# Designs tried in a protein design run: peptides against a protein of PDB entry 6B9H. Part 65

Target 1, 151 residues: chain A of PDB entry 6B9H
Amino acid sequence: AELCESLLTWIQTFNVDAPCQTVEDLTNGVVMAQVLQKIDPAYFDENWLNRIKTEVGDNWRLKISNLKKILKGILDYNHEILGQQINDFTLPDVNLIGEHSDAAELGRMLQLILGCAVNCEQKQEYIQAIMMMEESVQHVVMTAIQELMSK

## One batch from the design tools (peptide; made by RFdiffusion4, then SolubleMPNN)

Design b2_p19_4_s4 (from b2_p19_4, 13 letters changed)
Fold by OpenDDE base, seed 1:
Structure b2_p19_4_s4 (fold): chain B 151 residues (1-151), chain A 19 residues (1-19)
Amino acid sequence: as target 1 above (151 residues)
Amino acid sequence: SSAQQRAEEVRQFFLDLLQ
């Protein structure tokens, strides 16, 4: 999916420790958790990150468990810190991500993380970083942000 | 061109978002 591909490229700019080269690399949630910690380390602190299981392999049940925790963290962050600026009408199906590596649903999860980045304390820096990416990626990101902020 | 117009629209979107 175009959304997933563009946001995967965006996620790679965070230079997290976990492998993040493919869609499959993101399905266990470890990369996403590390990205969220970079976005707001005071909220997504070490205690929060330690709740995400590493070394899950191909265990889709563990992947789904991680993804559910991450999704909850994102939604809680939106409510408690961001002031409910993200439209969560259509939540990603973490079951499809964990069990089938569904790129479309993964794209929706990454879209929520994008929402965190462009609304966090360091939002100016993340927006400026996006403006340095390829125009085609920027266009997808723009559309994704517009969708997040729409009612 | 339409491509230039599209790119400028994207640029302006993020500039507005920075305000």
Scores: peptide ipSAE 0.692, ipTM 0.945, DockQ to the pose 0.975
Fold by OpenDDE base, seed 5:
Structure b2_p19_4_s4 (fold): chain B 151 residues (1-151), chain A 19 residues (1-19)
Amino acid sequence: as target 1 above (151 residues)
Amino acid sequence: SSAQQRAEEVRQFFLDLLQ
């Protein structure tokens, strides 16, 4: 999916420790957890990150478990820190991500992380970084943000 | 051109978002 591929490119700009070259690399949630820690390390601290299993292999049950924790973290962050600035009417299906590597649903998960980045305390820096990306990627990101910020 | 217009709209969107 176009959304997933564009946001994968965006995720790669964070230069996290975990491999993040393919869609499959993201399905265990480890990259996403590390990205969230970079976005707000005070909220997504080491104690939070340590709850994410890092050696899951092809175990889709463990993937889903990680993804559920990450989704909960994002939603709690929206409520507790961001003041519900992004719309969550269409939540990603983490079962499809973990079991089937569904790119469309993964795109939705990454979109929620994008919402965290463009609304966090350091939002200016993340927005400026997006403005340095390829125009085609910027357009997809723009559309994704518009969808999140619309009521 | 349409491509230039599209690029300008994207640029302006993020500039507005920075406000």
Scores: peptide ipSAE 0.690, ipTM 0.944, DockQ to the pose 0.981
Fold by OpenDDE base, seed 2:
Structure b2_p19_4_s4 (fold): chain B 151 residues (1-151), chain A 19 residues (1-19)
Amino acid sequence: as target 1 above (151 residues)
Amino acid sequence: SSAQQRAEEVRQFFLDLLQ
């Protein structure tokens, strides 16, 4: 999916420790958790991060478990910190991500993380970083942000 | 061109977002 590919490119700019080259790399949630920690380390602290299991391998049950925690974290962050600035009427299906590496659903998950980045305390820096990406990626990101912030 | 206009709209969007 175009959304997923563009946001994967965006995720790669975070230079997290976990491998993040493919859609499959993101399905265990570890990269997402590390990205969220970079976005707001005070909220997504080490205690939170430690709840995400590493070395999941191909165990889709463990992937889904991680992804559910990630999604909950994002939603809680949006509610508690961002003031419900993210429209979450269409939530990603983490089961499809974990079990089938569904790129479309993964894209929606990454879109929520994008919402965290462009609304967090460091939003200016993240927006400026996005403006340095390829124009085609920027356009997809723009559309994704517009969708998130629309009521 | 349409491509230039599209790019400008994207640029302006993020500039507005920075306000």
Scores: peptide ipSAE 0.691, ipTM 0.944, DockQ to the pose 0.975
Fold by OpenDDE base, seed 3:
Structure b2_p19_4_s4 (fold): chain B 151 residues (1-151), chain A 19 residues (1-19)
Amino acid sequence: as target 1 above (151 residues)
Amino acid sequence: SSAQQRAEEVRQFFLDLLQ
């Protein structure tokens, strides 16, 4: 999916330790957790990150477990820190991500992380970084932000 | 061109977000 591909490119700009070259690389949630820690290390601290299992392999049950924790973290962050600026009436299906590597659902998960970045304390830096990306990626990101913040 | 107009729209969107 175009959304997932563009946001994967965006995720790669964070230069996290975990492999993040393919859709499948993101399905265990480790990259997403590391990105969230970079976005707000005070909220997504070491104790939170340590709840995400890193040695998952192809175990889809462990992937789903990680993804559920990450989704909860994002939603809690939106409610507690961002003041519910993200429209979450349609949540990603983490079962499809973990079990089937569903790119469309993964795109929706990454979209929520994008929402965290463009609304966090360092939002100016993340927006400026997005403006340095390819125009086609910027357009997808723009649309994704508009969808998240629509009421 | 349409491509130039699209690029300008995207640029302006993020500039507005920075304000």
Scores: peptide ipSAE 0.690, ipTM 0.944, DockQ to the pose 0.976

Design b2_p19_5_s1 (from b2_p19_5, 12 letters changed)
Fold by OpenDDE base, seed 1:
Structure b2_p19_5_s1 (fold): chain B 151 residues (1-151), chain A 19 residues (1-19)
Amino acid sequence: as target 1 above (151 residues)
Amino acid sequence: SEKETQEIIDKLQEAIASK
């Protein structure tokens, strides 16, 4: 999906330790968890990150478990820290991500992370980084942000 | 704030449109 591909490119700008070159690389949630920690290390601290199992391989059950924790973290962050500034009306199906590497659902998960970035304390920095990206990616990311902020 | 975020989005849109 175009959304997933563009947001994967955006995720890669965080330069996390975990491999993040393909859609499959993101399905275990480890990259997403590391990105969230960069966005707000005070909230997504080491204790939170340690709840995400690493080296799950192709075990889709463990992937889903991680993804559920990440989704919960995003929703809690939006409620507790961001004051529900972004919409969560369309939640990703983490089962489809973990079991089938569904790009569309993964795109929706990454979109929620994008929402965290553009509303966090360092929002200006992340917006600036987006403005430096390739134009086609910028368009998709911009549209994704607009959708999150729409009522 | 939501207002601040919207202003950032508007600036982003303007920058992209100018290319």
Scores: peptide ipSAE 0.077, ipTM 0.692, DockQ to the pose 0.578; fails the geometry check
Fold by OpenDDE base, seed 4:
Structure b2_p19_5_s1 (fold): chain B 151 residues (1-151), chain A 19 residues (1-19)
Amino acid sequence: as target 1 above (151 residues)
Amino acid sequence: SEKETQEIIDKLQEAIASK
């Protein structure tokens, strides 16, 4: 999916420790968790990160478990820290991500993380970083932001 | 804040449109 590919490119700008070159690399949630920690290390602290299993392999059940924790973290972050600045949105199906590497649903997940970035303390810096991305990626990312923020 | 974020979005949109 176009959304997933563009947001994968965006995710790669974080330069996290975990491999993040393919859609499959993101399905275990480890990259997502590390990105969230970079976005807000006070909230997504080491204790939170330690709840994410890193040795997952191809176990889709463990992937789903991680993804559920990450999704919960994002939703809690939106509620507790961001003050629900992101509108009610269709939640990604983490089962499809974990079991089938569904790119469309993964795109939705990454879009929620994008929402965290553009509303976090360093929102200005993240927006500036987006402005330096390739134009086609910028367009998709911007559209994704608009969808999250529009009422 | 939501207002601040919207302002940033507006600036981003303007910058993209100006390319």
Scores: peptide ipSAE 0.078, ipTM 0.694, DockQ to the pose 0.541
Fold by OpenDDE base, seed 3:
Structure b2_p19_5_s1 (fold): chain B 151 residues (1-151), chain A 19 residues (1-19)
Amino acid sequence: as target 1 above (151 residues)
Amino acid sequence: SEKETQEIIDKLQEAIASK
């Protein structure tokens, strides 16, 4: 999906330790967890990150477990820190991500992380970084932000 | 704030349009 591919490119700008070259690389949630820690290390601290299993392999059950924790973290962050800035639309199906590497659902998951970045304390920095990305990626990211912030 | 975020988005839109 276009959303997933563009947001994968965006995720790669964080330069996390975990491999993040393909959709499959993101399905275990490790990259996403590391990105969230960079966005707000005080909230997504080391204790939170340590709850995410890093050696998952192809175990889709463990992937889903990680993804559920990450989704919960994002929702809690939105409520506790961001003040419910993100629209309450359909949440990503983490089962489809973990078991089938569903790109569309993964795109929705990454979109929520994008929401965290553009509403966090360092939102200005992340928006400026997006402004330096390739135009086609900028367009998709901008549209994704608009969808999150729409009334 | 949400208003500040929207202003940043507007800036992004303007930057993209200028390319």
Scores: peptide ipSAE 0.082, ipTM 0.699, DockQ to the pose 0.588
Fold by OpenDDE base, seed 5:
Parts: sequence; structure tokens; C-alpha cells
Structure b2_p19_5_s1 (fold): chain B 151 residues (1-151), chain A 19 residues (1-19)
Amino acid sequence: as target 1 above (151 residues)
Amino acid sequence: SEKETQEIIDKLQEAIASK
């Protein structure tokens, strides 16, 4: 999916330790957890990160478990820190991500992380980084932000 | 705040439109 591909490119700008070159690299949630820690290390601290299993291999049950924890973290962050600034819509199906590497649902998950970045304390820095991206990717990312912030 | 974020988004939109 176009959304997933563009947001994968955006995720790669964080330079996390975990491999993040392919869609499948994101399905275990480890990259996403590390990105969230960079976005707000006070909230997504080491104790939170340690709840994410890193050595899951191809075990889709463990992937789904990680993804559920990450989704909960994002929703809690939006409620407790961001003040519900992200528009409510259909949440990603983490079962489809973990079991089938569903790109559309993964795109939805990454979009929620994008929402965290553009609404966090360091929002200006992340938006500036987006402005430096390739135009076609930038357009997709911008559209995704607009969808999140629309009322 | 939402207002502050929207202002930043507006700047981003302007930058994209100018390309």
C-alpha cells in the first residue's frame, strides 16, 4: 500500500537499532516500539520498552502480542499526553499485521505513530524532517497527517 | 495544543504547494 510504503520511508529516518528495511521487519513491533521511545522517552521509557519481546522470529502470536501492547501504548499516550488530538477512526487490525503482514493495516498503525510525532513536545522537529523528504513521500505523509487532525 | 499543531501543518502545506 502507498501509505505503508511512504510511512516505512518515514520510519527509517529515525535510525533505530532494529532492522527496518521491509514491511515484514515492522510486523513484530520492535521497530515501532523503538520509534515511540525516540518520540517521547519519558513516556515510552525503558520499562515500557522491556515489555516488548525482541526475539519473536516468525511467531505471529508473539508478533500480535507485541502489536497489541504498542497499540495500547499509543492510545494511552494520545489520551494522557496528547489530549485526544488524533481524530477517532477505525483502528488497525493487529491480527492481520502479525499473521499476514497486511500492508494496509500496518499503514494504519504507522499513521498513529505519525500522529504521536506531529503532536508531541518535539513536533516542530519532526515536521521539519518531513519537509525534507522526497516530494511524493511528503505528499502521502501530509495527507495522512491531515486525516488524523481532521474534525 | 491543536492550534499550534495546525499552524505548523499549515506551514508544511504551504511548502508543499510551492514546489
Scores: peptide ipSAE 0.077, ipTM 0.696, DockQ to the pose 0.565

Design b2_p19_5_s2 (from b2_p19_5, 13 letters changed)
Fold by OpenDDE base, seed 1:
Structure b2_p19_5_s2 (fold): chain B 151 residues (1-151), chain A 19 residues (1-19)
Amino acid sequence: as target 1 above (151 residues)
Amino acid sequence: SEQERQAIIEKLQQAIAAK
């Protein structure tokens, strides 16, 4: 999906330790968890990150477990820290991500992370980084932000 | 805020249009 592909490119700008070259690389949630820690290390601290199992391989059950924790973290962050500045109108189906590597659902998950970045304490830094990206990626990211923050 | 949201969108739109 176009959304997933563009947001994968955006995710890669965080330069996390975990491999993040393909859609499959993101399905275990490790990259997403590391990105969230960069966005707000005070909230997504080491104690939170340690709840995400690493090296799950192709075990889709463990992937889903991680993804559920990450989704919960995002929603809690939005409620507790961001004051519900972004909408959770369309929640990703983490089962489809973990079991089938569903790009559309993964795109929705990454969109929620995008919402965290553009509303966090360092929002201006992330907005600036987006403005420096390739034009085609910027178009998709902009549309994703508009959708997330719309009434 | 809504004002902040609009400012973000406008910044992105402006940056894209400039290219």
Scores: peptide ipSAE 0.056, ipTM 0.684, DockQ to the pose 0.778
Fold by OpenDDE base, seed 2:
Structure b2_p19_5_s2 (fold): chain B 151 residues (1-151), chain A 19 residues (1-19)
Amino acid sequence: as target 1 above (151 residues)
Amino acid sequence: SEQERQAIIEKLQQAIAAK
């Protein structure tokens, strides 16, 4: 999916420790968790990150477990810290991500993470980073942001 | 805030349009 592909490129700019080259690499949630920690390490702290299992392999049950925790974290962050600045209009199906590596649903999760980045304390830095991305990616990212923040 | 939201959108739009 175009959304997933563009947001994967965006995720790669965080230079996290976990592999993040393919859609499959993101399905266990480890990259997402590490990205969220970079976005707000005070909220997504070590204790939170430690709840995410890092060695899940192909175990889709463990993937889904991680993804559920991450989704909850994102939603809680949106409500508690971001003050409802982004809408949870469509929640990703983490079961499809974990079990089938569904790119469309993964894109929706990454979109939520994007929402965290552009509304966090360091939002201006992330916005500037987006402005430096390849044009086609920028268009997708911008559209995704607009969708999240639309009233 | 709404002002911040609008500023973000406008800034991104302007940046992309300038390329």
Scores: peptide ipSAE 0.057, ipTM 0.683, DockQ to the pose 0.692
Fold by OpenDDE base, seed 4:
Structure b2_p19_5_s2 (fold): chain B 151 residues (1-151), chain A 19 residues (1-19)
Amino acid sequence: as target 1 above (151 residues)
Amino acid sequence: SEQERQAIIEKLQQAIAAK
């Protein structure tokens, strides 16, 4: 999906430790968790990160477990820290992500992380960084932000 | 389109500035 591919490119700008070159690399949630920690290390602290299993392999059940924790973290972050600045949005189906590597649903997940970035303490810097991205990617990312914040 | 993209960017810039 276009959204997933563009947001994958965006995710890669974080330069996390975990491999993040393919859609499959994101399905275990480890990259997502590391990105969230970079976005807000005070909230997504080491204790939170330690709840994410890093040795998942191809176990889709473990992937889903991680993804559920990450989704919960994002939702809680929206509620507790961001003050619900992100409008109600269709939640990603983490089962489809974990079991089938569904790109569309993964795109939705990454979009929620994008929402965290553009509303976090460093939101200005993240917006500026996005505005310097390649035009086609930038368009998708900015549209995704618009969808989250102006729905 | 480029015009659409620019409009979105400007709107988001305004929203961020207002926070």
Scores: peptide ipSAE 0.099, ipTM 0.739, DockQ to the pose 0.111; fails the geometry check
Fold by OpenDDE base, seed 5:
Structure b2_p19_5_s2 (fold): chain B 151 residues (1-151), chain A 19 residues (1-19)
Amino acid sequence: as target 1 above (151 residues)
Amino acid sequence: SEQERQAIIEKLQQAIAAK
């Protein structure tokens, strides 16, 4: 999916330790957890990160478990820190991500992380980084932000 | 806030238009 591909490119700008070159690399949630820690290390601290299993292999049940924890973290962060700045709509189906590597649902998950970045304390830095991205990717990212913040 | 949201959108729109 176009959304997933563009947001994968965006995720790669964080330079996390975990491999993040393919869609499948994101399905275990490890990359996403590391990105969230970079966005707000005070909230997504080491204790939070340690709840994410890193050696899951192809075990889709463990992937789903990680993804559920990450989704909960994002929703709690939006409520407790961001003040409900992200518009409520259909949440990603983490079962489809973990079991089938569903690109559309993965795109939705990455979109929520994007929402965290552009609403966090360091939002201006992330906005500036987005402004430096390739035009076609930038367009998709902008549209995704507009969708999240629309009333 | 709504003002912050609109400012972000405007900035991104401006950046894309400048390409």
Scores: peptide ipSAE 0.065, ipTM 0.695, DockQ to the pose 0.771

Design b2_p19_5_s3 (from b2_p19_5, 11 letters changed)
Fold by OpenDDE base, seed 3:
Structure b2_p19_5_s3 (fold): chain B 151 residues (1-151), chain A 19 residues (1-19)
Amino acid sequence: as target 1 above (151 residues)
Amino acid sequence: SEEERNAIIQKLQEAIAAK
């Protein structure tokens, strides 16, 4: 999916420790958790990150468990810190991500993380970085932001 | 096009400013 591929490129700019080269690399949630910690380390602190199981392998049940925790974290962050500035729309199906590596649903998940970045304390820095991205990727990312911020 | 990209940037800036 175009959304997933573009947001994967965006995720790679964070230079996290976990492998993040493919869609499959993101399905266990470890990269997502590390990115969220970079976005707001006070909220997504080490204690929160340690709840995400590493070395999951191909265990789709463990992947889904991690993804559920991450989704919960994002929703809580939106409510408690961001003031619910992100639109309420259909949430990503983490079962499809964990069990089937569904790129469309993964794109939705990454879009929520994008929402965290463009509304966090360092939002201006993230926005400026996005504005400097390759044009085709930038277009998709900016469209995704507009969808989140629209009324 | 460049015009379309600039329009998107402007819309994004307006959306962010409104929040």
Scores: peptide ipSAE 0.044, ipTM 0.671, DockQ to the pose 0.104
Fold by OpenDDE base, seed 2:
Structure b2_p19_5_s3 (fold): chain B 151 residues (1-151), chain A 19 residues (1-19)
Amino acid sequence: as target 1 above (151 residues)
Amino acid sequence: SEEERNAIIQKLQEAIAAK
């Protein structure tokens, strides 16, 4: 999906330790967790990150377990820290991500992470970074933000 | 806030339109 492809490019700008070159690389949630820690290390601290299992391999059950924890973390972060500025009307299906590497659902997951970035304490820095991205990616990212933050 | 949200969207729109 175009959303997933563009947001994958955005995710790559974080330069996390885990491999993040393909959709499959993101399905275990490790990259997502590391990105969230960079966005807000006080909230997504080392204790939180340690709850995400690494070296999951192809175990879809473990992938789903990680993804559920990450989704919960994002939702809790929105309510506790961001003041519910992100519209969570349509949540990603983490089962489809973990079991089938569904790119559309993965895109929606990454969209929620994007929402965290543009609403966090360092939101201005992330906005500036987005402004420096390739135009086609910027367009998709902007549209994703508009959808996420709409009433 | 709504004002802050709108400002973010406006900045992104202006940046993309300027390219």
Scores: peptide ipSAE 0.055, ipTM 0.678, DockQ to the pose 0.715
Fold by OpenDDE base, seed 5:
Structure b2_p19_5_s3 (fold): chain B 151 residues (1-151), chain A 19 residues (1-19)
Amino acid sequence: as target 1 above (151 residues)
Amino acid sequence: SEEERNAIIQKLQEAIAAK
């Protein structure tokens, strides 16, 4: 999906330690967890990150377990820190992400992370970074942000 | 806030239009 591809490109700008070149690289949640830690290391601290299992291989059950923890973290962060600035809509199906690498659902997950970035304390820095991206990627990212913040 | 949201959208729109 176009959303997933563009947001993968955006995720790569964080330069995390875990491999993040393909859609499948994101399905175990490790990259996403490391990105969230960069967004707000006080909230997504080392203790939180240590709950995410690494070296899960192709075990889709372990992937789903990680993804559920990450989704919960995002939702809690939105409620406790961001003041629920993200509009309510259909949440990503982490089962489809973990078991089938579903690009559409993965796109939804990455969109929630995008919401964290553009609403966090360092939101201006992330906005500026987005403004420097390729035009086609900017368009998709902008549309995704608009959808998240729509009344 | 809504004002912050609008500011973000405006900046992104301007950036895209400038290319």
Scores: peptide ipSAE 0.062, ipTM 0.693, DockQ to the pose 0.778
Fold by OpenDDE base, seed 4:
Structure b2_p19_5_s3 (fold): chain B 151 residues (1-151), chain A 19 residues (1-19)
Amino acid sequence: as target 1 above (151 residues)
Amino acid sequence: SEEERNAIIQKLQEAIAAK
């Protein structure tokens, strides 16, 4: 999916410790968790991060468990910190991500993380960084942001 | 298109400035 591919490129700009080269690399949620910690380390702190299992392998049940925690974290962050500045949106199906590496649903998950970035304390910096991305990727990312922020 | 992209960017910049 175009959304997933572009947002994967965006995710890679965070230079997290976990491998993040492929869609499959993102399905266990570890990269997502590390990205969220970079976005807001006060909220997504070490205690929160420690709830995400890092040695998941191909266990889709553990992947789904992690992804559910990630999704909950994002939703709670939106409600508690961002003040619901992200519009009501179709939630990703984490079961499809964990079990089938569904790119479309992964794209939705990454879009929610994108929403966190563009509404966090460093939102202006993240927007500026996005504006410097390759044009085709930038277009998809910016469109995704608009979808989240404009109802 | 480039025009569409620029319009989106401008809209988002305005939204950020309003917060």
Scores: peptide ipSAE 0.096, ipTM 0.723, DockQ to the pose 0.109

Design b2_p19_5_s4 (from b2_p19_5, 14 letters changed)
Fold by OpenDDE base, seed 2:
Order: sequence, then structure tokens, then C-alpha cells
Structure b2_p19_5_s4 (fold): chain B 151 residues (1-151), chain A 19 residues (1-19)
Amino acid sequence: as target 1 above (151 residues)
Amino acid sequence: SDAETQAIVQQLQDAIAAK
């Protein structure tokens, strides 16, 4: 999916430790958890990160477990820190992500993380970083931001 | 704030449109 591929490119700019080259690389949630920690390390601290299992392999049940924790973290962050600026947004189906590597649903998950970035304390820095991306990626990311902010 | 975020989004939109 175009959304997923563009947001994967965006995720790669965070330079996290976990592999993040393919859709499959993101399905265990480890990359997403590391990205969230970079966005707000005070909220997504080491205690939170330690709840995410890193040695998941191809176990889709463990993937789903991680993804559920991450989704909850995003929603709680939106409510507690971001002031519900992106509430009522369509939630991704983490079961489809974990079990089937569904790119469309993964794109929706990454869009929620994008929402965290453009509303966090470093929002200006992340917006500037997006302005430096390839034009086709910028278009998709901007559209995704606009969709989030229109809710 | 939401207003601040909207301003940032507008900056991004303007920059992209200028290309």
C-alpha cells in the first residue's frame, strides 16, 4: 500500500536499532516501539519499552500481543499528553498486521505514530524533516497528517 | 496546542506547494 510504503520510508528516518527495511520488519512492533521512545522518551520510557518482546520471530501471536500494547500506548499518549487531538480516528486491525502482515492496516498504525510525532514537543523538527523528504513521500505524509488533523 | 500544530501543517503545505 502506498501509505504504508511512504510511512515506512518516514519511519526509516528515525534510525532505530531494529531492522526496518520491509513491511515484515515492522509487524512485530519492535521498530514502532523504538520510534515512539524517540518521539517521547519520558512517556515511552524504558519500563514501557520493556513490555515489548523483542525476540518474536515469526510467532504471530506474540506480534499481535506487542502490537496491542503499542496501540494502547499510542491511544493513551493521545489522551493523556496530546489532548485527544487525533481521537476518533479509525483504528488499525492489529490482528491482520501480526498474522498476515497486512500493509494497509500497518499503514494505519504508522499513521497514528505520525500523529504522535506532529503533535509532540518536537513537532516542528519532525515537520522540517518531512519537508526534506522525496516529493512523492511528502505528498503521502502530508495527506496523512491532514487526515489526522481533520478529525 | 492545536492551533500551533495547524500552523506547522500550513507551513508544510506551503513549502510543498512551492516546489
Scores: peptide ipSAE 0.067, ipTM 0.689, DockQ to the pose 0.545
Fold by OpenDDE base, seed 1:
Structure b2_p19_5_s4 (fold): chain B 151 residues (1-151), chain A 19 residues (1-19)
Amino acid sequence: as target 1 above (151 residues)
Amino acid sequence: SDAETQAIVQQLQDAIAAK
């Protein structure tokens, strides 16, 4: 999906330790967890990150477990820190991500992380980084942000 | 705030339009 591919490119700008070159690389949630820690290390601290299992391999059950924790973290962050400034109108199906590497659902998950970035304390810095990306990627990211912030 | 975020989105839109 176009959303997933563009947001994968965006995720890569965070330069996390975990490999993040392919859609499959994101399905275990480790990259997403590391990105969230960069967005707000006080909230997504080391204790939170340590709850995400690493080295899950192809175990889709462990992937789903990680993804559920990450989704909960995002939703809790939105409620507790962001004051529900982003909409969770359509939640990603983490089962489809973990078991089938569903790109559309993964795109929705990454979109929620994008929502965290553009509403966090360092929102200006993340927007500036987006403005330096390739134009086609910028357009998709912009549309994704607009969708999250729309009523 | 929502208003601040929308302002940032506008900045992004303007930057894209300028290219």
Scores: peptide ipSAE 0.063, ipTM 0.688, DockQ to the pose 0.637
Fold by OpenDDE base, seed 3:
Structure b2_p19_5_s4 (fold): chain B 151 residues (1-151), chain A 19 residues (1-19)
Amino acid sequence: as target 1 above (151 residues)
Amino acid sequence: SDAETQAIVQQLQDAIAAK
């Protein structure tokens, strides 16, 4: 999916330790958790990150467990820190991500992380990084941000 | 805020238009 592929490219700019080259690499949630820690290490601290299982392999149940924790973290961060800037009426289906590597649902999850980045304390740094990306990616990111802020 | 987010969108639009 276009959204997922563009946001995967965006995620790669964070240079996290976990492999993040393919859609499948993101399905266990480890990359997403590490990205969130970079966005706000005070909130997504080591204690939070340690709740995410790192060695899950192809175990879709463990993937879903991780993804649920990450989704909860994002929603809590939005409410507690960001002031509810993100439209959460359409949440990603983490079951489809974990069981089937569903790119569309994964794209929606990454979109929520994008929402965290563009609303966090260091938002200008992330905006500048996005502005340096390829035009097609910028377009998708812009559209995704607009969708997040729509009420 | 929504206003701040809209400013971000505008920055992205301007950047794309400048290419």
Scores: peptide ipSAE 0.062, ipTM 0.689, DockQ to the pose 0.774
Fold by OpenDDE base, seed 5:
Structure b2_p19_5_s4 (fold): chain B 151 residues (1-151), chain A 19 residues (1-19)
Amino acid sequence: as target 1 above (151 residues)
Amino acid sequence: SDAETQAIVQQLQDAIAAK
């Protein structure tokens, strides 16, 4: 999916320790957790990150368990820190991501992380980084932000 | 705030439109 591929490119700009070259690399949630820690290390601290299993392999049940923790973290962060800045969004189906590597649902998950970045304390720095991306990727990312912030 | 974030989004939109 176009959304998933563009947001994968955006995720790669964070230079996290975990492999993040393919859609499959994102399905265990480890990259997502490390990105969230970079966005707000005070909230997504080391204790939170350590609850995400890193050696998952092809175990889709463990992937889903990690993804559920990630999604809960995002929703709690939106409520407790961001003050419900994200409007009228559909939650991703983490079962489809973990078991089938569903790109459309993964795109929705990455879009929620994008929402965290553009509403966090360092929002201006993340927007500036997006302005430096390739034009076609910028367009998709911008549209995704507009969808999150639409009223 | 929503207003602050919308201002940043507008800057991004203007930059993309100018390319």
Scores: peptide ipSAE 0.065, ipTM 0.686, DockQ to the pose 0.539

